# Designs tried in a protein design run: peptides against a protein of PDB entry 5K2M. Part 58

Target 1, 273 residues: chain A of PDB entry 5K2M
Amino acid sequence: MRIGITYTVLRREEMAIKERAGEFGEVVMLHEDDLLFPGNYDLDVVIIRNVSHFKALYTARLFESEGIPTVNSSRLIFEAGDKLFATLRLAGKVPVPEWKAALSEGGALRVPDSLGYPLVSKPVFGSWGRLLAKVNDRDSLEAVLEHRKWMKNPLYGIHYFQEFVEKPGRDIRSYVIGGEFVGAIYRYSNHWITNTARGGKAEPCSDPEVEELSVKAWEAFGEGALAIDIFESEKGLLVNEVNPNMEFKNAARVTGADMAGKLVEYAVEVAKT

## One batch from the design tools (peptide; aimed at target 1 V9)

Design b2_p26_7_s1 (made by RFdiffusion4, then SolubleMPNN; from b2_p26_7, 12 letters changed)
Fold by OpenDDE base, seed 4:
Structure b2_p26_7_s1 (fold): chain B 273 residues (1-273), chain A 26 residues (1-26)
Amino acid sequence: as target 1 above (273 residues)
Amino acid sequence: SAAERREEELKRSDAEEKALLEELLA
């Protein structure tokens, strides 16, 4: 078994994955600078750990074009890493926050007619709550839309909105790998954007409803390793988003779950199929 | 070198790692 690991930065996650992969076979660390295609890669599977969503997506697709399976697959990265595409998958299987998408400013200006205020503007791509805006009124909506026009990436012209969900000062991040629930954490923050990467405290979450919902959310995609962000709302649990390029150092530390091992085990299973 | 970069990466604080990642996040 030859296991590739693509990476941008050697984080705690990549170190843990490397260490665990070494128990299953030969490990080939592939920094982004080492990636040239087409190439003659002698690998049975590649674990994709590129930091950039787009670099991860293209890296996965490039290896797949050479007949090498990836974890996650380019399909999963594409569908799960785009908030709108992820919502389209999730909405048919699990409770999600109310959402609207608009393809023009004129369409976006009508979103409050359906969602009301406050609402949340999200870019379809990006992590760590970047460019999330709580939109409380018409003036704020117009400002967000105006700013989007001046952004260079045309994907900022895809207007994705959610209802604003009141949360109990925390959210839940769960992890499902190969359809198995691995663990979950509460992420605490005094800000409406809860994220451990922004200095939030993490605590273990042991809730059977979270476990069941997390597995159902994973089943909406049907493959790979996903981190799942869940809100505790007055309406019950809502699946907010999924992440196909998960950070898990905090979750692994807090829960004691072998997330790196589970990821490697799944990659080895994928290599054998 | 790639080895020196790896050694520096392992020495980064969580805050430094985060700052670097923020630059790399497209």
Scores: peptide ipSAE 0.277, ipTM 0.812, DockQ to the pose 0.237
OpenDDE base, seeds 1, 2, 3, 5: peptide ipSAE 0.028, 0.025, 0.021, 0.022; ipTM 0.633, 0.612, 0.561, 0.596

Design b2_p26_8_s1 (made by RFdiffusion4, then SolubleMPNN; its pose is not in this set)
Fold by OpenDDE base, seed 3:
Order: structure tokens, then sequence, then C-alpha cells
Structure b2_p26_8_s1 (fold): chain B 273 residues (1-273), chain A 26 residues (1-26)
């Protein structure tokens, strides 16, 4: 078994994946600077750990074009890494926050007629709460739309909105790999954007409802390794988004779950199919 | 570090924006 690992930055996650992969076979670390295509890669599977969503997507597709399977697949990265495409998958299987999409400024201005205020503006791409805005009124909506009009990427012209969900000062992040629930954490924050990357504390989450919902959310995609963000609302649990390029350092530390091992085990299974 | 990852993400997003513009202009 020869396992490739593509990466941009050697983080704790990539070090853990490398260590666990060494128990199953030969490990080939592939920095982005080492990747040229077409190439003669002698690999049974590649674990994709590129930081960029788009570099991850293209790297996966390039290896797949040479007959080498990837974890995650280019299909999963594409569908799960776009917030709107992910919502379309999730909405058919699990409870999600109320949402609207608009393809023009004129359409976006009518979103409050359905969702009301406050609402949340999200770009369809990007991580770590970048360009998230809580929109409390019409003036704030107009300002967000005006700023997006001058952004260079045409994808900022795809207007995605959610209802604002009042959270109990925390959210839930769960992990599902190959359809198996691996673990979950609470992420505490005094800010409405609860991300551990912004200095939030993490605690273990042991809730059977979270486990069941997380597996159902994964089943909306049907493959790969996903981190799942869940809100606790007055309406119950809501699946907010998924991430096909998961960070798990905090979750592994807090839960003691072998997330790196589970990811490698799944990659080995994918290599054998 | 988080800052190093954020800098790499910014570069990657800028590069991808340019690539997407080229693809969508075809």
Amino acid sequence: as target 1 above (273 residues)
Amino acid sequence: SREEVLEELKKDEEEYEEMLKKLLSL
C-alpha cells in the first residue's frame, strides 16, 4: 500500500495522518510545490490536505484522472465545499436553517420579504467565517450588496442568505468518516460566529441526537470524510454547513478520538475498491 | 501557525479568482 498525502502547510493534522498512514504502508508526502501533472505517480490512494478549497478540488481531480482515488473525492469537495450546493444536498435529508439564494442585487433586496431580519449573508465559498455578515436592517443589506458588487470574483454575485439562529453561546462540530460517527465537540464563543480558530473553548459533546443527525447529514453526500457544523436552536438541531477539508486538532485533543487513524483506515478501504 | 495558513489561503483565493475569471470568460 502506497499512500500519498498532499499538503500546503504541515499542521498537527497532517503530522498525525502521516504517522497513522505509516502503519498501513509506505507514505509519500507531497507538498504543493512537488505536484506536476500529468505525472507518473505510483500511489494506491491520495489523502487531500491542501488548505485552499480550489487547490484541493483540482488536486483531487488531477489524481483521479490518472486512475488514483482520493479522500476526499473531487465530487465531494465540489459539492460540500460550496455552501449553497451543500445546502441543496442537506435540505433534502436533515433540518437546516431557513435560506434564500438570489442571482442579482434586485433579487437579494427581496430576501427579507421571506426571511425577515436579522439575517446572515454568506459567500458560497471561503472558510473561517470570512465575509459573514449579520444583516439587521435594509441599510445594512444595501451596504453588503454594494461591497460585493465591487469584488473581483464573480462568485460574490451569488447571494446566499440564512435566517439568524440564536445560539446558546456555542455550536456543535461533529465528524463523520466513511459513514461512521467519530466524535463531536461544543465550541464556545461570546461572538455569534463560534469558531475555535477565533479563540473559543472546546468541550466533548456526547449526545445521541447529534450522532444520529450527523450520520444523516453525511448520507446526503454518501462518501468521504466530513466535519459537520450543527446549531442548537429553539426549533431543535439544525445542520448549518459541512467541511470536506476538516481541521480536527481541537476535536481530537478534547474527545481523544483517533480522527487521523479513522481517516487513514477509510483511505485504505477506498484504495481497495 | 494560523496566520501562515491564512496568508496561504488568501494567495490561493486570489489565484483561483483569476483562474475562475478566465474559465467563465470562455
Scores: peptide ipSAE 0.023, ipTM 0.546, DockQ to the pose 0.042
OpenDDE base, seeds 1, 2, 4, 5: peptide ipSAE 0.019, 0.020, 0.022, 0.022; ipTM 0.500, 0.529, 0.535, 0.552

Design b2_p26_8_s2 (made by RFdiffusion4, then SolubleMPNN; its pose is not in this set)
Fold by OpenDDE base, seed 5:
Structure b2_p26_8_s2 (fold): chain B 273 residues (1-273), chain A 26 residues (1-26)
Amino acid sequence: as target 1 above (273 residues)
Amino acid sequence: SAEEVKKQLEEDEEEAKKFLEELLSL
């Protein structure tokens, strides 16, 4: 078996994936600079680890065009990597924060009529809590909309909003690979934006309700490896978002779960189908 | 060394962030 691994940066995750993949076959590391298509690659499967959402998406689709399956698939990257499209999948299967989407400034100005204040403005794409805004009032909403109007990327004109969820100073990140729950962590932060990439404390989460909800959230997509962000709210557990290009170094360290091994095992299964 | 690898990973992470910012500007 020949396993490709595409990457932008050789992080701890990519090193762990490489090491575990070596137990199953020949490993071919493919930096973004090495990729030209069509290329007639001799690979049984490719693990996609490009940092950019769009580069990951296009890389996956390009390998699929060569008849090579990818983990994750271009379909999954597309649907899970967009916050709005992910919400559309999730909302039919699991509890999610209340949300609204608007396609114009005039539509966006009516969102508070349904969600009230405070609300959260999110771009449909992006990571690490970039361009998240807590909107407390009308003046703040108008300011966010004005700034979005001057952003060059047309996707910033897709207005996605959620209710503001009061959190107990933490959120949950769980991991589901091939439909199997692998593990979960609490991410502690005194800021309303919880992110482990910003130096938040992580602790193991062992909760059967989180496990069940995480599997159901994965089933909304039905394939691949996902990190799932869950909020503890007054309404119970809410699935906020999913990530098809998961960071897991902190979760693996804290839980002791072999996330890299599980990802490789799943990729090997995909290669055999 | 582990420190050199860590430094390189930090530099690579910063480069990746800049690259992402450029991509997100499209």
Scores: peptide ipSAE 0.024, ipTM 0.493, DockQ to the pose 0.039
OpenDDE base, seeds 1, 2, 3, 4: peptide ipSAE 0.016, 0.018, 0.022, 0.022; ipTM 0.470, 0.459, 0.453, 0.518; seed 1 fails the geometry check

Design b2_p26_8_s3 (made by RFdiffusion4, then SolubleMPNN; its pose is not in this set)
Fold by OpenDDE base, seed 2:
Structure b2_p26_8_s3 (fold): chain B 273 residues (1-273), chain A 26 residues (1-26)
Amino acid sequence: as target 1 above (273 residues)
Amino acid sequence: SREEVLKKLEEDEEKYEEFLKKLLSL
C-alpha cells in the first residue's frame, strides 16, 4: 500500500495523518511544489490536505484522471466545499438554516422580503469566517452588495444568504468519516462567528442527537471525510455547513478520538475498492 | 502560524481570481 498525502503546510493534522499512514503502508508526502501533471505517480490512494479549496479540488481531480482514488474525492470537495452546493445537498436530508441565493444585486435586495432581518451574508467559498457579514438592515445589505461589486472574483457575485441563527454562545463541530461518527466538540465564542481558529474554547460534545444528525448530514453526500457545523437553535439542531478539508487538531485533542487514524483507515478502504 | 496560512490563502484566492477572470473572459 502506497499512500500519498498532498499538503500546502505541514500542520498538526498532516503530521498525525503521516504518522498513522505509516502503520498501513509506505507514505509519500507530496508538497504542492512537488505536484506536476500529467505525472507518473505510483500510489494506491491520495489523502488531499491542500489548504486551498481550489487547489484541493484540482489536485483530487488530477489524481483521479490518472486512475488514483483520492480522499476526499473531487466530487465531494466540489459539492461540500461550496456553501451553496452543500446547502442543496443538505436541505434534502437534514434541517438547515433558511437560505436564499441571488445572482444579481437586484435579486439580493429582495432576499429580506422572504427571510427578513437579520441575515448572514456568506461567500460560497472561503474559510475561517472570511467575508461573513451580519446584515441587520437595508443599509448594511447595500454596503455588502456594493463591496461585492468591487471584488475581483466573479464568485463573489453569487449572493448566498442565511437567516441569522441565535446560538447559545457556541456551535457544534462533528466529524464523520466513511459514514462513521468519530466525534464532536462544542466551540465556544463570545462572537456570533464561532470559529476555534479565532481562539475559542473547545469542549467534548456527547449528544446522541448530534451523532444521528451528523451521520444523516454525511449521507447527503454519501462518501468521504466531513467536518459538520451544527447550530443549536430555538428550532432545534440545524446543519449550517460542511468542510471536506477539515481541521481536527482541537477536536482530536479534546475528544481523544483518533481522527487521523480513522481518515487513514478510510483511505486504505478506498484504495481497496 | 494562522496568519501565514491566511496570507497563503489570500494569495491563492487572488491568483485564482485572476485565473477565473481569464477563463470566464474566453
Scores: peptide ipSAE 0.029, ipTM 0.446, DockQ to the pose 0.044
OpenDDE base, seeds 1, 3, 4, 5: peptide ipSAE 0.007, 0.017, 0.016, 0.021; ipTM 0.366, 0.491, 0.355, 0.442; seed 4 fails the geometry check

## One batch from the design tools (peptide; aimed at target 1 M15 A251)

Design b2_p27_1 (made by RFdiffusion4)
Pose (drawn by RFdiffusion4):
Structure b2_p27_1 (pose): chain A 273 residues (1-273), chain P 27 residues (1-27)
Amino acid sequence: as target 1 above (273 residues)
Amino acid sequence: SAKEERLAAEEEAALEKIAAEDEALAA
């Protein structure tokens, strides 16, 4: 059993994964510099841990082209990692915040007629709560659209919005791996953006409703290891997003759950075809 | 090898950072 781990830097998560994988077989640490294709790699499975979402997608696709299964797969990395594609997959399967998509500035200006104010603008490929905007009126919408327009990346032209959900000073992050619920936390902040990457704080979450909803959200994709974001609202729990390159150091510390071990166990199972 | 030396240096730096984070949490 040879287990590959692709990485950019060795965060705590990557170190814990490397250790757990060592109990099952030879670990082959693959920095981005070690990635060259086409190439001969002798691996039964690769755990994708690249920090760049896009580098993780392409390395997963490249290893798949060498006949080497990847965790997560290139398909899941793309579908789950893009807010719009993921919302299309979650819709009708679990409750989600109301949302709209527009393809131009003019189309985006009509979004408030459907969603109302306040509304949330976010990039389709983003993470760590970056470039999220709470838009309270037209002037703010025009400001966000004007800035998005001048940004170089054509992906900023896909305008994705959600109604603003009044959360109780926190949100929920849960983890489902291979269909098994492995844990959840609250992420607190005095700011409406609660990501731990922006200073949000982790506490254990033992709400049985989140366990069931988290499995249903995972079932919309039917594979892999997903970190799932959930909002509490006056209309019950809402699934906001799913994440295919999960961070969990604060979550594992707070809940005591072995998220790195469970990811590895799942990877060994996929390594057996 | 050069690859093994790089990985060892990276692991050492990562362990030092983790230890500093653990100390900050304990305090």

Design b2_p27_1_s1 (made by RFdiffusion4, then SolubleMPNN; from b2_p27_1, 19 letters changed)
Fold by OpenDDE base, seed 5:
Structure b2_p27_1_s1 (fold): chain B 273 residues (1-273), chain A 27 residues (1-27)
Amino acid sequence: as target 1 above (273 residues)
Amino acid sequence: SEKERRERELIEEAKRKEEEEEREEEE
C-alpha cells in the first residue's frame, strides 16, 4: 500500500501520521510545492493535511479526479469546512446554536429581530476564531458590517450569525473518525472564544452524552475524520462547528488516544473500499 | 520546553501561511 500525505507545514500531527502510516505501507510525503496536476501519482489513498481550507479542498478534488481516494474527501472538506454549510448539515441531526444567514447588509441589519442581542458574527471560512465578533448592540453590528464592505473576499459578504452562548469558561472538542468516537477534551479559557492554539488548558472529557452527540454530529456528514466543537449551555449540549482539518496534538496528549493511528487506519480502510 | 517552543513556532507559521493564503484568495 502507498499512502500519500499532503502538507503545508510539517506539524506534530503530520509527523505522527507519517510515523503511523509507515506501519501500513510506503509513505509518500507531498509538500504543496510537489503538487502538480494532472499527474501520475501511484498512491492508494491520500491523507489531506494542507493548512488552507481551500488548498485542502482543491487538493482532495484533484486527487479524486485521478481516481485516488482522499481522507478527508473533497465533499466532506467542502461541507464541514464552511461554517454555514456545516450548520445546514448539523441542524437536521443535533442541537445547534440558533443562527441566521443574510446575503446583504440590509438583511444582516434585521438579524437581531430574530436572534436578539448579543450576537456572534462569524465568517463562513477561516480557523482559530479569526474575525469572530461579539455584537452587543446596533452600533456594533453596523461597525462589523462596515468593515466587511472593505474586505476583498466576496465570501465576507455572506453574513453568518449565531446567538451568543454563555459557556462555563470552557468548551468541548471531540474527535470522531470513521464513525468511531476516539476521544474528547475540555478546553478552558477566560475568553468567550476558546482556542487551544492560544495556550488554553485541556483536560479529558469522559461524558457518555458527549460521545453520543459527537457520533450523531459525525453521522450528519457520514464520512471522514472530524473534530467537533460542543458548547455546554443552559439549553444542554450544542454542536457549534466541525473541523475537517483537525488539530489533535493536545487532545492526543491529554486523552492518550491514538488519533494519528485511527486516522491512518481509516485511510487504509478507504483505500480498500 | 524547547519542544513546546518549536511547536508554538510551527503553529504560528501554520497560522501565518493560512492567513496569507486566505488573503491571496481575497485578491
Scores: peptide ipSAE 0.018, ipTM 0.512, DockQ to the pose 0.038
OpenDDE base, seeds 1, 2, 3, 4: peptide ipSAE 0.017, 0.017, 0.016, 0.007; ipTM 0.496, 0.501, 0.487, 0.396; seed 1 fails the geometry check

Design b2_p27_1_s2 (made by RFdiffusion4, then SolubleMPNN; from b2_p27_1, 21 letters changed)
Fold by OpenDDE base, seed 5:
Structure b2_p27_1_s2 (fold): chain B 273 residues (1-273), chain A 27 residues (1-27)
Amino acid sequence: as target 1 above (273 residues)
Amino acid sequence: SERERRDREDIERARREEEEEEREEEE
């Protein structure tokens, strides 16, 4: 078996994936600079680890066009990597925060009539809590909308909002690969945006309700490897978002779960299908 | 640790690269 791994940066995750993939076959590391299409790639499967959502999406689709399956698939990257499209999948299977989407400033200004204040403004793309805004009032909403007018990417014209969820100083990140629950962590932060990449403490999460909810959230997409962000709310557990290009270094360290091994095992299964 | 420093630098680089690509897609 020949396993490709596409990457932008050789992180700890990519090193772990490479090491584990070497136990199953020949590993071909493919930096973004190495990729030209159409090509003649002799690979049975490709693990997609490009940093950019869009580069990951296009890379996956390009390999699929050559008859090479990818983990994750371009379909999964597309649907899970967009916060609005992910919400549409999740809302049919699991509890999610209340949300609204608007396609104009005039539409966006009416969102508080349904959700009230405070709100969270999110771009439909982007990672690490980038361009998240807590919108407490009308003046703040107008300011966010004004700033969006000056952003060049047309996707910033897609206005996605959630209710603000009061969290107990933490959130949950779980991992589901090929429909198997692999593990979960608590991420602690004094800020309303919890992210371990910003120096948050992580601790193991052992909760059967989190496990069940995480598997159901994965089943909304039905394939691949997902990190799942869950909020502990007054309404119970809410699935906030999913990530098809997951970081797992902190979770693997804290839980002891072989997330890289599970990802490779799933990629090998996909290659045999 | 030195490993934790390198790991943060790699995450910060990856984040900057994603931010640059998103900005290039905005131009």
Scores: peptide ipSAE 0.017, ipTM 0.501, DockQ to the pose 0.038
OpenDDE base, seeds 1, 2, 3, 4: peptide ipSAE 0.013, 0.015, 0.016, 0.018; ipTM 0.463, 0.490, 0.507, 0.559; seeds 2, 4 fail the geometry check

Design b2_p27_1_s3 (made by RFdiffusion4, then SolubleMPNN; from b2_p27_1, 16 letters changed)
Fold by OpenDDE base, seed 2:
Structure b2_p27_1_s3 (fold): chain B 273 residues (1-273), chain A 27 residues (1-27)
Amino acid sequence: as target 1 above (273 residues)
Amino acid sequence: SAREERERRLEEEARREEEEERRREAA
């Protein structure tokens, strides 16, 4: 078994994956600077850990073109890593926050007629709560739309909105790998954007409803390793988003779950299919 | 090798970032 690991930065997650992969076979670490295609890679599977969503997507697709399976697959990275495409998958299987998509400013200005205020404006791509805006009124909506006109990436012209969900000062992040629930954490924050990468407290989440919902959310995609962001709302549990390039250092530390081992085990299974 | 030196630098950067994050969480 020869296991490739693509990476941008050797984070704690990549180090843990490298260590656990060494128990199953030969490990080939592949920095972004080492990747040239087409290439003659002698690998049974590649674990994709590139920080950039687009670099991860293209890297996965390039290895697949050489006949090498990837974890995650380019299909999963594409569908789960876009907030709108992920919502389209999730909305048919699990409860999600109410949402609207618009393809023009004129369309976006009508979103409040359906969802009201406050709204959350999200880019369809991006991590760590970047360019999330709480839109409380018309003036704030117009400002967000005006700023997006000057953004160079055409994907900023895709307007994705959710209802604002009041959270109990926390959210839930769960992990499902190969259809198995691996663990979940509460992420505490005094800010409406909960992100542990900004210094939030994490605690274990042991809730059977979270486990069941997390597996159902994974089944909307039907493959790979996903982190799942869940809100506790007045309407019950809502699946906010999924991440096909998950950070798990805090979850592994807090739960004691072997996230890296489970990811490697799944990659070894994928290599055998 | 140039690869091993890159890996070492990236490990040292990741460790420094984690130490800075822990310092911010403790403050």
Scores: peptide ipSAE 0.025, ipTM 0.588, DockQ to the pose 0.500
OpenDDE base, seeds 1, 3, 4, 5: peptide ipSAE 0.021, 0.023, 0.023, 0.019; ipTM 0.551, 0.545, 0.575, 0.531

Design b2_p27_1_s4 (made by RFdiffusion4, then SolubleMPNN; from b2_p27_1, 18 letters changed)
Fold by OpenDDE base, seed 2:
Structure b2_p27_1_s4 (fold): chain B 273 residues (1-273), chain A 27 residues (1-27)
Amino acid sequence: as target 1 above (273 residues)
Amino acid sequence: SERERRLEEEERRAREEEEREEREEEE
């Protein structure tokens, strides 16, 4: 078994994945500077850990073009890594926050007619709560739309909105790998944007409803390794988004779950199919 | 620990890299 691991930065996650992969076979670490295609790579599977969503997507597709399966697949990265495409997949299977998409400013200005205020404006790509805006009123909506016109990336012209969900000062991050629930954490924040990378406290989440919902959210995609963001709302649990390029350092520390091992085990399974 | 500090620096670099790539896609 020859296991590739692509990466931009050697984080704790990539180190843990490398260590666990070494128990199953030969490990080939592939920094982005090492990635040239076509490359005639001699690998049974590649674990994709590029930081960039787009680099991860293209890297996965390039390996697949050489007949090498990837974890995650380019299909999963594409569908799960776009917030709108992920919502389309999730909305048919699990409760999600109410949402609207518009392809023009004129369309976006009508979003409050359906969802009211406050809204959350999200880019369809990007991580760490960047460019998330709480839109409380018409003036704020117009400002967000004006700023988006001056952003050069045409994807910022895709206007994705959610209802603002009142959360109990936390959200839930769960992990499902190969259809198996691996673990979940609460992420505490004093801000409406919950992110452990911004100094939030993490605690274990042991809730059977979270486990069941997380597996159902994964089943909407039907493959790979996903981190799942869940809100505790007055309406019950809502699946906010999924991440096909998960960070799990805090979750592994807090839960004691062997997330790196589970990811490698799944990659080895994928290599055998 | 020194190891924890290195890991925090690597996490910071990973975020900075992702932010750079997003900005480069905007330029």
Scores: peptide ipSAE 0.029, ipTM 0.701, DockQ to the pose 0.042
OpenDDE base, seeds 1, 3, 4, 5: peptide ipSAE 0.027, 0.028, 0.028, 0.027; ipTM 0.683, 0.673, 0.688, 0.685

Design b2_p27_2 (made by RFdiffusion4)
Pose (drawn by RFdiffusion4):
Structure b2_p27_2 (pose): chain A 273 residues (1-273), chain P 27 residues (1-27)
Amino acid sequence: as target 1 above (273 residues)
Amino acid sequence: SYVEEEEEYLEEKAREEAEATADEPIP
């Protein structure tokens, strides 16, 4: 059993994964510099841990082209990692915040007629709560669209919006790996953006409703290891997003759950074809 | 080319996080 781990830097998550994988077989640490294709790699499975979402997608696709299964797969990395594609997959399967998509500035200006104010603008490929915007009126919408327009990345031209959900000063992050619920936390903040990457704080979450909803959200994709974001609202729990390159150091510490071990166990199972 | 800025930003922040937590117990 040879287990590959692709990484950019060795965060605590990557170190814990390396350790657990060592109990099952030879660990081959693959920095981005070690990645060259086409190439001969002798691996039964690769755990994708690249910090760049896009580099993780392409390395997963490249290893798949060498006949080497990846966790997570290139398909899941793309579908789950893009807010719009992921919302299309979650819709009708679990409750989600109301959302709209537009393909131009003019189309985006009509979004408030459907969603109302306040509304949330976010990039389709983003993480860590970056470039999220709470838009309370037309002037703010025009400001966000004007800035998006002048940004170089054509992906900023895909305009994705959600109604603003009044959360109770926190949100929920849960983890489902291979269909098994492995844990959840609350992420608190005095700001409506609660990511731990922006200073949000982790506390244990033992709400049985989140466990079931988290499995249903995972079932919309039917594979892999997913970190799932959930909002509490006046109309019950809403699934906001799913994440295919999970960070869990605060979550594992707070809940005591072995997220790195469960990810590895799942990877060994996929390594057996 | 279009995603390079995002990648560089994430790498920088991830490197800072890894250096800041190097002495912490591994979960």

Design b2_p27_2_s1 (made by RFdiffusion4, then SolubleMPNN; from b2_p27_2, 12 letters changed)
Fold by OpenDDE base, seed 3:
Structure b2_p27_2_s1 (fold): chain B 273 residues (1-273), chain A 27 residues (1-27)
Amino acid sequence: as target 1 above (273 residues)
Amino acid sequence: DYFKEEEEEREKEAREEAEKEKDLPLP
């Protein structure tokens, strides 16, 4: 078996994936600079680890066009990597924060009539809490909408809103690979935007409700490796978002789960189908 | 362009983090 691994930066995750993949066959590391299409790639499967969502999406689709399966698939990257498309999948299977989407400023201005205040304004794409806004009132909503008019990408004209969820100073990140729950962590933050990359403490999460909910959230997509972000709310557990390009080093370190091994095992299964 | 700047910043942060962690044992 020949396993490709595409990457932008050789992170701890990519090093761990490379090491584990070596147990199953020949490993071919493919930096973004090595990717030229159409190519003559002799690979049974490719693990997609590009940092960019769009680079990951296009890389997956390009390999698939040559008959080489990818983990994750271009379909999964596309649907899970867009917050609105992910919400559309999730909302039919699991509890999610109340949400609205609007395609115009005039539509967006009516969102509070349904959800009230406070709201969270999210871009449909992007990571690390970038351009998340807590919208407490009408003036704040108008300001966010005005600023978005000057943003160059047309996707900023897709207005996605959630209810503001009060969290207990933490959120949950779980990992599901090939439909198997691999592990979960609590991520502590003093800010309403929880991001472990900015120095939050992580602790193991051992909760059967989290495990069950995480598997159901994965089943909304039905394939691949996903990180799942879950809120603890007064309404119970809510699935906030999923990530098809997961970072797992902190979760692996904290839980002791072999997330890299599980990802490789799944890629080997995909190669055999 | 915002996208280019966002991607470049992600790559920079990932590279800086990888450099700090290169000598740590793998999980």
Scores: peptide ipSAE 0.323, ipTM 0.849, DockQ to the pose 0.664
OpenDDE base, seeds 1, 2, 4, 5: peptide ipSAE 0.083, 0.077, 0.296, 0.297; ipTM 0.654, 0.649, 0.835, 0.836; seed 4 fails the geometry check

Design b2_p27_2_s2 (made by RFdiffusion4, then SolubleMPNN; from b2_p27_2, 11 letters changed; failed a check: too like the target's own chain)
Amino acid sequence: DYFEEEIKEREERARKEAEETKDEPLP

